# Ledger of designs, part 261: peptides against a protein of PDB entry 3T6J

Target 1, 375 residues: chain A of PDB entry 3T6J
Amino acid sequence: PIVESYIGFIESYRDPFGSRGEFEGFVAVVNKAMSAKFERLVASAEQLLKELPWPPTFEKDKFLTPDFTSLDVLTFAGSGIPAGINIPNYDDLRQTEGFKNVSLGNVLAVAYATQREKLTFLEEDDKDLYILWKGPSFDVQVGLHELLGHGSGKLFVQDEKGAFNFDQETVINPETGEQIQSWYRSGETWDSKFSTIASSYEECRAESVGLYLCLHPQVLEIFGFEGADAEDVIYVNWLNMVRAGLLALEFYTPEAFNWRQAHMQARFVILRVLLEAGEGLVTITPTTGSDGRPDARVRLDRSKIRSVGKPALERFLRRLQVLKSTGDVAGGRALYEGYATVTDAPPECFLTLRDTVLLRKESRKLIVQPNTRLE
Target 2, 372 residues: chain A of PDB entry 3T6J as posed
Amino acid sequence: PIVESYIGFIESYRDPFGSRGEFEGFVAVVNKAMSAKFERLVASAEQLLKELPWPPTFEKDKFLTPDFTSLDVLTFAGSGIPAGINIPNYDDLRQTEGFKNVSLGNVLAVAYREKLTFLEEDDKDLYILWKGPSFDVQVGLHALLGHGSGKLFVQDEKGAFNFDQETVINPETGEQIQSWYRSGETWDSKFSTIASSYEECRAESVGLYLCLHPQVLEIFGFEGADAEDVIYVNWLNMVRAGLLALEFYTPEAFNWRQAHMQARFVILRVLLEAGEGLVTITPTTGSDGRPDARVRLDRSKIRSVGKPALERFLRRLQVLKSTGDVAGGRALYEGYATVTDAPPECFLTLRDTVLLRKESRKLIVQPNTRLE

## One batch from the design tools (peptide; made by RFdiffusion4, then SolubleMPNN)

Design b2_p24_8_s3 (from b2_p24_8, 13 letters changed)
Fold by OpenDDE base, seed 5:
Structure b2_p24_8_s3 (fold): chain B 375 residues (1-375), chain A 24 residues (1-24)
Amino acid sequence: as target 1 above (375 residues)
Amino acid sequence: MTGVAGEVYPTEEALKREKEEKEK
């Protein structure tokens, strides 16, 4: 078997400033069969990058073909096991040397094991479909998130010699219609500039890329979905995201006005964007459970994903990228923190919904590391 | 990186327990 491992100070999600890595490590075995889908995605990556909602001038100048491998984890040491990883976490290295993506396949498999009776906040009619397609849709989302999410976009940089990696005279900001007015200076990085919002903001961008590109027929074909199955995968992927945005409220601390988990904050932001789109795309309805206690239902109108959801996400995702590329921390913070704010304002009453989420909280899943033997 | 909700960071209950243990 092909064995992969990593060890070191890698992920910075636990650093409030997004700079210091947590020490972690894993040992895994390559799943060749599952890797084939991701290899096909890599083969199409250069073309799919052109489908993202920003000008080519805001995309990387040269596409560096990455590796993408599905891994069965034998052991993982850290605060938590991810479903997917994109490394290195340094944008300068990603742009010059390339990057590697991994999907932790057996971790994903555990995440998919949800009992129907324990599935919260969904309409009964959606539960069976959700259970059926949660796994496949999540594979699509993880692949897009890592490869085309984290793997996309250009940072505008002025080097130590004063040279720019973009044409200051010809590159236009698509949001303002003006020339580029801000950039990263020598020694400035994404994490150093955006600091406290950097991790969550980037995760939000990557998740948004996943939702946006999963609508593209070529993506679904790469993963082996066609016709009605492809539409169901799209629907469940979007449904999972809006549900996750509601579940995210567990990780908000009202007393401190802060989020404890970057990905969950990102998913809440996406929920807010899709709610703002209106037109009946997403509806959260407080209900009463069979136990007589508060409950809620999330409804996503599948017929409005392309007509209402996609345009809303397109505009939002473009803004995220433009602000990231230009190093516009003030604009980026204003945008992101605006959507990340949790209040009890009508109609959503998110703080009240948070109480419902906490009331309906499921027990934490325990992941048991496998024993491997030679036969 | 993307992950499963609730796995990467301690739950509110876990944080509460940790706080209670430190206050002891």
Scores: peptide ipSAE 0.051, ipTM 0.528, DockQ to the pose 0.207
Fold by OpenDDE base, seed 4:
Structure b2_p24_8_s3 (fold): chain B 375 residues (1-375), chain A 24 residues (1-24)
Amino acid sequence: as target 1 above (375 residues)
Amino acid sequence: MTGVAGEVYPTEEALKREKEEKEK
């Protein structure tokens, strides 16, 4: 088998300022079959990058073909096991030197082992579909999230010599219609500038890329889905995201007005964006469970994903990228924190829903390290 | 990086709260 490993101070999700890496490491075996799908995704990456909702001037100047491998993890040492990884975590290096992507395939498989009876917040009619397609849809999401999410976009930089990596005279900010007014100076990084929101914001961008691009037929084809299956994968991917946005409330601390998990905050933000889109795209309905206690149901109108959801996400995702590229911390913070705010305002009453989410909370999964054998 | 919802890279605060919730 092909063995991959890494070790070091890599991920900064536990640092409130997004700067200090946690020591982690893994040993994994390459899943050749799944890796082949990701390689096809890589082969299409340059074209798919053009489908992202920002001008080419906000994308990397030169496409650098990354590696993408699906891994079956034998051991993972860290505070949590990711489903996917994009490294390095330095945007400047991603732009100039390239990056590597991995999907932790067997970790994804564990995530799918939810028993139907324990599947919260979904309509009964969606549960079987969700169970069937959660895995495949999450493979798609992770692939897009890592490769085309974290792997996309350009930071506008003025180097130590005063040179810009963009044409100040010709590049236009698509949100303002004006020339670029802000950028990263020498020594400034994404994390250093956006600080407390950097990790969650970037995850939100990457998740949004996944949702947005999963609508592209070529993406689903790469993963082997066509026709009705492709549509089901799309639906479940979006459904999973909106459900995750509700589940995210567990990780909000009302007393401190803060979030305790970057990805979940990101998913809540996406939920808010899709709720804001209106038109019946997403509906969260408080209910009463069979036990007589509060419950809730998330509904996603499949027929409105492309007509309502996609445009809303497109606009939002473009704004995320533009603000990131230009180093507009004030604008970025205003946008992101606005969507990340949790109140009890109607109609959603998110603080009340949070109580429901906590009430329906499941125990964390225990992941046991696998073994290998020779046959 | 992405991961299983609510299970990847919890903050110390998240871990603390989880512990407190389990003890209730």
Scores: peptide ipSAE 0.062, ipTM 0.501, DockQ to the pose 0.224; fails the geometry check
Fold by OpenDDE base, seed 1:
Structure b2_p24_8_s3 (fold): chain B 375 residues (1-375), chain A 24 residues (1-24)
Amino acid sequence: as target 1 above (375 residues)
Amino acid sequence: MTGVAGEVYPTEEALKREKEEKEK
């Protein structure tokens, strides 16, 4: 088997300032069969990048073909096991040298082992579909998230010599219609500039890329889904995201006005964006469970994903990218924190929903090191 | 990086430190 490993200070999600990496390590085996799907995605990446909702001037000048492999994790040492990884976490290196993507395939498989009766917040009619397609949809999401999410976008930079990596005269901000008015100076990084929101913001961007691009027929084809199956994968991917946005409330601490998990915050933000889109796209309904205690249901109208959801996400995702590219911290923070704010305002009453989420919280799953045998 | 919901938890210690840093 092909063995991959990494060790070091890699992910900064546990740093409140998004700067200090946590010491992590894993040993994994390459899943060749799943890696082949990601290789096909890589082969289409340059074209798919053009489908992202920002001008080419906001994308990397040169496409650098990354590696993408699916890994079965044997051991993971860290605070949590990711589903996918994009490294390095330095935007400059990603732009100039390239990056590597990995999907932790067996981690995904374990996460999906939810019993139907324990599956919270979904309509009964969606549960079977969700169980069936959660895995496949997540493969799609992880692939897009890592490769085309984290792997996309350009930072506008002025180097130490005063040179710009963009044409100041011709590049137009698509949101303002004006020339670029802000950029990263020498020594400024994404993390240093956006600080407390950097990690979650970037995860939100990457997740949004996943949702947005999973609507593209070519993407589903790459993963081997066609016709009704492709539509079901799309639906479940979006459904999973909106459900995750509700589940995210567990990771909000009202007393501190703080999010404890960057990805969950990101998912909540996406939920808020899709709720804001309105038109019955997403509905969260408080209910009473069979036990007589508070419950909730998330409903996603499948028929409105493309007509309502996609345009909303497109606009949001473009704004995320533009603000990121231009280093507009004020604008970025205003946008992101606005959607990340948890209040008890109607109609959603998120703080009340949080109580419901906590009430319905499942016990933490323990991931144990697998026994691997050579057959 | 993307994670499955509920798998990547900041430690209580990390949360405590964050709180302490914000209070400084």
Scores: peptide ipSAE 0.047, ipTM 0.504, DockQ to the pose 0.143; fails the geometry check
Fold by OpenDDE base, seed 2:
Structure b2_p24_8_s3 (fold): chain B 375 residues (1-375), chain A 24 residues (1-24)
Amino acid sequence: as target 1 above (375 residues)
Amino acid sequence: MTGVAGEVYPTEEALKREKEEKEK
């Protein structure tokens, strides 16, 4: 077997300022069969990057072909086990030196093992479809999230010598129609500038890339989905995201106005974006469970994903990228924190929904280190 | 990085057992 490992101060999610890495390590075995799918995704990455909703001037100048491998984890040491990893976490290095992607395949498989009777907040008609396609849709989402999410976008930089990595005269901000007015100065990084929102913001961007690009037939084909199956994978991927946005409320602390988990905050933001799109795309309905206690149902109108959802996500994702590229912390914070705000305002009443989410909370799953055997 | 917060992942054996229980 091919064994991969990594160790060090890598992920900064536990740092409130997004700067200091947590010590993390894993040992894993390469899953060759799953890796082949990701290799196909890598082969299409340069073309797929062009499908992202920002001008080429906001994308990396040169595509650096990354590695992407599916791994079966034998052991993982850290505060949380990811489903996918993109490293390094430094945008400058990603742009100049490249990056590596991994999918933790057996982690994904476990994460999506859902018992129908325990599946919360979905319509009954969606449960079987969700169970069937959660795994496959998540493979798609992880691949896109890591490779084309974290692996995309350009930071505008002025170096120590005063040189820009973009043409100040010709590059136009697609949101304002004006020339670029802000950038990263020497020594400034994504994390240093965006600080408290950097991690969650970037995760939100990456998740949004996943949702946006999973609509592309080529992506689904790479993963082996066509026709009705492809549409079901799309639907379940989007459904999973909006459900996750509701579940995310578990990780909000109202008393502190604080989010305790960056990915969950990101998913809530996406939910808010899709709710704002309106037109019946997403509906969250408070209900009463069979036990007589509060419950809720999330409904996603499949027929409106492309017509309503995609345009809303496109606009949002472009704004995320433009603000990131230009180092516009004020604009970025205003945008992101606006969507990340949790209130009890109608019609959603998110604080009330949070109580429902907490009431319906499942027991924390335990990850047990797998055993290996020689066959 | 993407992950499922709070979801601890069952072992392959647990998944196999769950599959076997569903097939029964």
Scores: peptide ipSAE 0.053, ipTM 0.475, DockQ to the pose 0.080; fails the geometry check

Design b2_p24_8_s4 (from b2_p24_8, 14 letters changed)
Fold by OpenDDE base, seed 2:
Structure b2_p24_8_s4 (fold): chain B 375 residues (1-375), chain A 24 residues (1-24)
Amino acid sequence: as target 1 above (375 residues)
Amino acid sequence: MTGIAGEVYPTEEEAARAAAEAAA
């Protein structure tokens, strides 16, 4: 088998300032069949980047062909095991040197083992579809998230010599209609400027890219989905995200007004964006479970994903990127923290829903790392 | 990076709870 490994101070999610990497490492075996799908995605990446909702001036100047591999993890050392990885984490290196993407296939497989009777917060008519397509839809989401999420967008930079990597006279901010008024100075990075929100904000951008681009027929085709299957994959991907946004409340600490997990905060933000879109796209309804205790149901109207959801996500995603590109920390923080705020305001009453989420909390899945044997 | 809910970069408290639950 083809063996891959990495080791070092790589991911900074546990650093409140997003700067210090945690020591992490794995040894894995290449899954050739799944890697082939991601290779096709890579082959289409340059074209798909053009589908993102920002001007080319806000995208990387030069497309650098990345590597993308699906891996079955034999051993993983770290505080948490991801489903997908994009490295390096430095945006400047990503845009100048390139990047590598990894999907941890057997981690995803564990996630697919959902028992129908334990599946929370979904309508009964969605459960079977969700179980069927959760895995495949998540493969799509991970691929898009890593490759076209983390792998997209340009930072506007003024170097130590005063030179800009963009034309100050011609580049227009699509949100304001004005020339670019802010940028990264020499020595400033995404993490250094956005600090406490950097990780979660970037995850939110990447997740949003996944949802947005999964609507593109070419993406579904790359993963082998057509017709009704493609529509079901889209539906389940979006449904999974809105459900995850509700589940995210577990990771909010009301007393500290703090989020304990960057990805879950990101998913909650996306839920808020899609709820704000209105028009019956997403509905969260408090209910009473069969046990007589509080429960909830998340409903996503699949017929409104393209008509209501996509435009809402487009506007939001563009704002995320523009604020990131321009280094507008004040604007970025205002936007992101606004959606990340958890209150008990009606109609959602998120703090009350949090109690329901905690009540319905599933036992944490344990990933048992495999042994190898000679046959 | 992306992952399964509650499995990517859990807090120390979450990790401790999970360990306690696994030991029970």
Scores: peptide ipSAE 0.075, ipTM 0.608, DockQ to the pose 0.236; fails the geometry check
Fold by OpenDDE base, seed 1:
Structure b2_p24_8_s4 (fold): chain B 375 residues (1-375), chain A 24 residues (1-24)
Amino acid sequence: as target 1 above (375 residues)
Amino acid sequence: MTGIAGEVYPTEEEAARAAAEAAA
């Protein structure tokens, strides 16, 4: 078997300032069959990058072919085990040297028989589809998130010599229609500038890329989905995201006005964007459970994903990228914190919904180190 | 990096089993 590993101070999600990495490491075995799907995605990456909703001037000047491998984890040491990884976490290195992606396949496959009966916040008619397609849709999402999410976009930089990596006279900000007015100076990084929102903001961008590009027929074809199956994968991927946005409320601390998990904050932001789109795309309805206690249902209108959801996400995702590229911390913070704000304002009453989420919280699943056998 | 939103996805085998049980 092919063995892969990494070790070191890698992920900064536990640092409130996004600067200090947590010491972590893994040992894994390459899953050749699943890796082949991601290799096909890599082969299409350069073309798929052009489908992202920003001008080529906001994309990397040169495409650097990354590695993408599906891994079966033998051991993982850290505070949390991811489903996918994109490294390095330094945008300058990603732009100049390239990057590597991995999907932790057996983490995704950790077979908890989600008993249909325990699946919270979904309509009964969605539960079977959700159970069937959750895994496959998440493979798509992880692939897009890592490769084309974290792997996309350009930072505008003025180097130590005063030279720009973009043409100041010709590059136009698509949001303002004006020339570029801000950029990263020498020594400034994504994390150093955006600080407290950097990790969550970037995860939100990457998740949004996943949702946006999963609508592209070529993506679904790469993963082997066609016809009705492809549409079901799309639907479940979007449904999973909006449900995750509701579940995210568990990780908000009202008393401190803070989020305890960057990815969950990102998913809540996406939920807010899709709710703001309106037109019946997403509906959250408080209900009463069979036990007589508060419950809720999330509904996603499948027919409105492309007509309502995609345009809303397109605008939002473009704005995220433009603000990131230009190093506009003030604009980025205003945008992101605006969507990340949790209040009890109607119609959603998110603080009240949070109480429902906490009430319906399932026991935390434990992941244990697997055993290997020679057969 | 991305993680599962507090839920573990079923394996293909488990999904297939669940589908078979539901059809049954």
Scores: peptide ipSAE 0.130, ipTM 0.492, DockQ to the pose 0.048; fails the geometry check
Fold by OpenDDE base, seed 3:
Structure b2_p24_8_s4 (fold): chain B 375 residues (1-375), chain A 24 residues (1-24)
Amino acid sequence: as target 1 above (375 residues)
Amino acid sequence: MTGIAGEVYPTEEEAARAAAEAAA
C-alpha cells in the first residue's frame, strides 16, 4: 500500500485571528480505486478553471498540476477530521509552487450513513434521494472544493522590489469597472489581512465553487454520473448545502455574536445568498414535529437551481474572489459579515430557528480510528 | 490545509462501520 502522512502547524481554524496553525498529523493509505476519479478531475482542472465567474486576470497565471488522492485515514491527530484537504495553506505557495489535494474517503463514508428516521429538516419526499446520493454528491463537492475552490484564484501582489504580479494599466476590476486600486504588499497574506473572517471566507469561496461547478456536465461525467443520476447528484449536493446552512446555526453563539466553526459559518452564508435569490428557490418552513415540539423543513426547488440559484451564486462568488484578489478587507468584511449576521428578523427568524436546530441536534458521533491489514 | 469539515454526522451504521473498520 502507498502510505501518506503529514505533520505540523497546518490549519488555523482554531485561531480567532486565522493565523496560528494547530499542530496536526495523520497517517493514511491511498485508495487507488477512488483516486482515479480525482485524477480525471485534475486532468480537466485547467479547463474547468475557465468556467469560474471571474476574468482570467483574477486566476493563476500558470496552472500547476496538483496531486489529488483519496485517502483512507488510519490515524488523525487534531481537533477535527476534515473530509478533504488542500495544502499548503499559503496562497503565494499555491500560486508559485503548487499544491496537493486529498479526499479522506473513509471519513466521508462515515458521514454518509444517515438513518432515515434521524434525518432532520428535509421533506419526506427528499429523504430517500438524499440518503442515496449524499455520498456521491459529497465526493463531487469535496473534489471541487479542494481542487478548484482552494486551488483557484490569484492574489494581486506587489513584491519587495515594487513589482506587481499583474498589469496595473490593463487589469480591470469587474465589480467596479475601474483599475485595481488595492493589493497585497510584501509580507501581507490572506490570513494577516482578513484575520477573523479569513478562514470562513475562504471556505465559503471553496464551497461556492463546488456548488457552481457541479452544474457543469463534464464534472458529473468525470465522477461517472449521467442523465437523471447526474441531475439527482446536483440536486442532493445543493440540498445538502442549504440543509447544512440551517444546521450551521448550532455553531453560532448569540451572546458573543460569533461563530465557532468556519465551515458552518460559510454554509450559513451560502444559505443566506440562496435565500436572498428568492423566487421560491429555497424555503425554510417552521413546523411541529410528531413529538409536538418545534421542527423545520428545508425545501429546494430543483427546477430553479440553474435559473435562480446559479446566477445568484455566480455574482456572489465573483465578488468573493475580486475582494480576495485585491486585498479589499473593508469590502470583503462588509460583504461576508453582512451574510453571516444572525438575527431574528422575519421571514426566516434565524435565532428562533437556531432554537429548533438545537432542539433537534443529534448526539455527537464518535469517529474511531480504523485498522488495516495486507490481504 | 483547508478542508471541507464535512458535517461528519456518521450514522450509527457509519459509526458502527467505522468502529468495525477500526476494530478490524
Scores: peptide ipSAE 0.081, ipTM 0.504, DockQ to the pose 0.230; fails the geometry check
Fold by OpenDDE base, seed 5:
Structure b2_p24_8_s4 (fold): chain B 375 residues (1-375), chain A 24 residues (1-24)
Amino acid sequence: as target 1 above (375 residues)
Amino acid sequence: MTGIAGEVYPTEEEAARAAAEAAA
């Protein structure tokens, strides 16, 4: 078997300032069969990057073909095991040297096992479809998130010599219609500038890329989905995201006005964006469970994903990228914190919904080290 | 990176709770 190892100060999600990495390490075995699917995605990455909702001037000047490997984790040392990884976490290095993507395949497999009777916040009619397609849709989402999410976008930089990596006279900000007015100076990084929102903001951008590009027929074809199956995968992927946005409320601390998990904050932000789109795209309805206690249902109108959801996400995703590229911390913070704010204001009453989420919380799954066998 | 809800980088409190639940 091909063995890969990973060790060092890598992920900064536990640092409130998003800068200091946690020491992590894993040993994994390459899953060749699953890696082949991601290789097909990599082969189409340059073309798919052009489908993202920003001008080419806001994309990397040169496409650097990354590696993408599916890994079965044998051992993991850290505070939490991810489903996918994009490294290095330095945007400057990603832009100049390239990056590597990994999918932790056996971690994903654990997530797929959900008992129907324990599946919360979904309509009964969606449960079977959700169970059937959660795994496959999540494979699509993780692939897009890592490769085309974290792997996309340009940072505008002025180097130590005063040279710009963009043409100041010709590059136009698509949101303002004006020339670029801000950029990263020498020594400034994504994390150093955006600080407390950097990790969650980037995760939100990556998740949004996944939702946006999963609508593209070529993506679904790469993963082997066609016709009705492709539409079901799209639906379940979007449904999973809006559900995750509701579940995210568990990780909000009202007393401290803070989020405890960057990815869950990101998913809540996406939920807010899709709710703002209106037109019946997403509906969260408080209900009463069979036990007589508060419950809730999330509904996603399948027929409105492309007509309502996609345009809303497109606008939001473009704004995220433009603010990131230009190093506009004030604008970025205003946008992101606006959507990340949790109040009890009608109609959603998110603080009340949080109580429902906590009430319906499932026991956390324990991931244990697997054993290997020679056959 | 991306991960499963509640499983990526849990708080100390969440980790302690999970440990207690696993021990029960």
Scores: peptide ipSAE 0.086, ipTM 0.651, DockQ to the pose 0.228; fails the geometry check

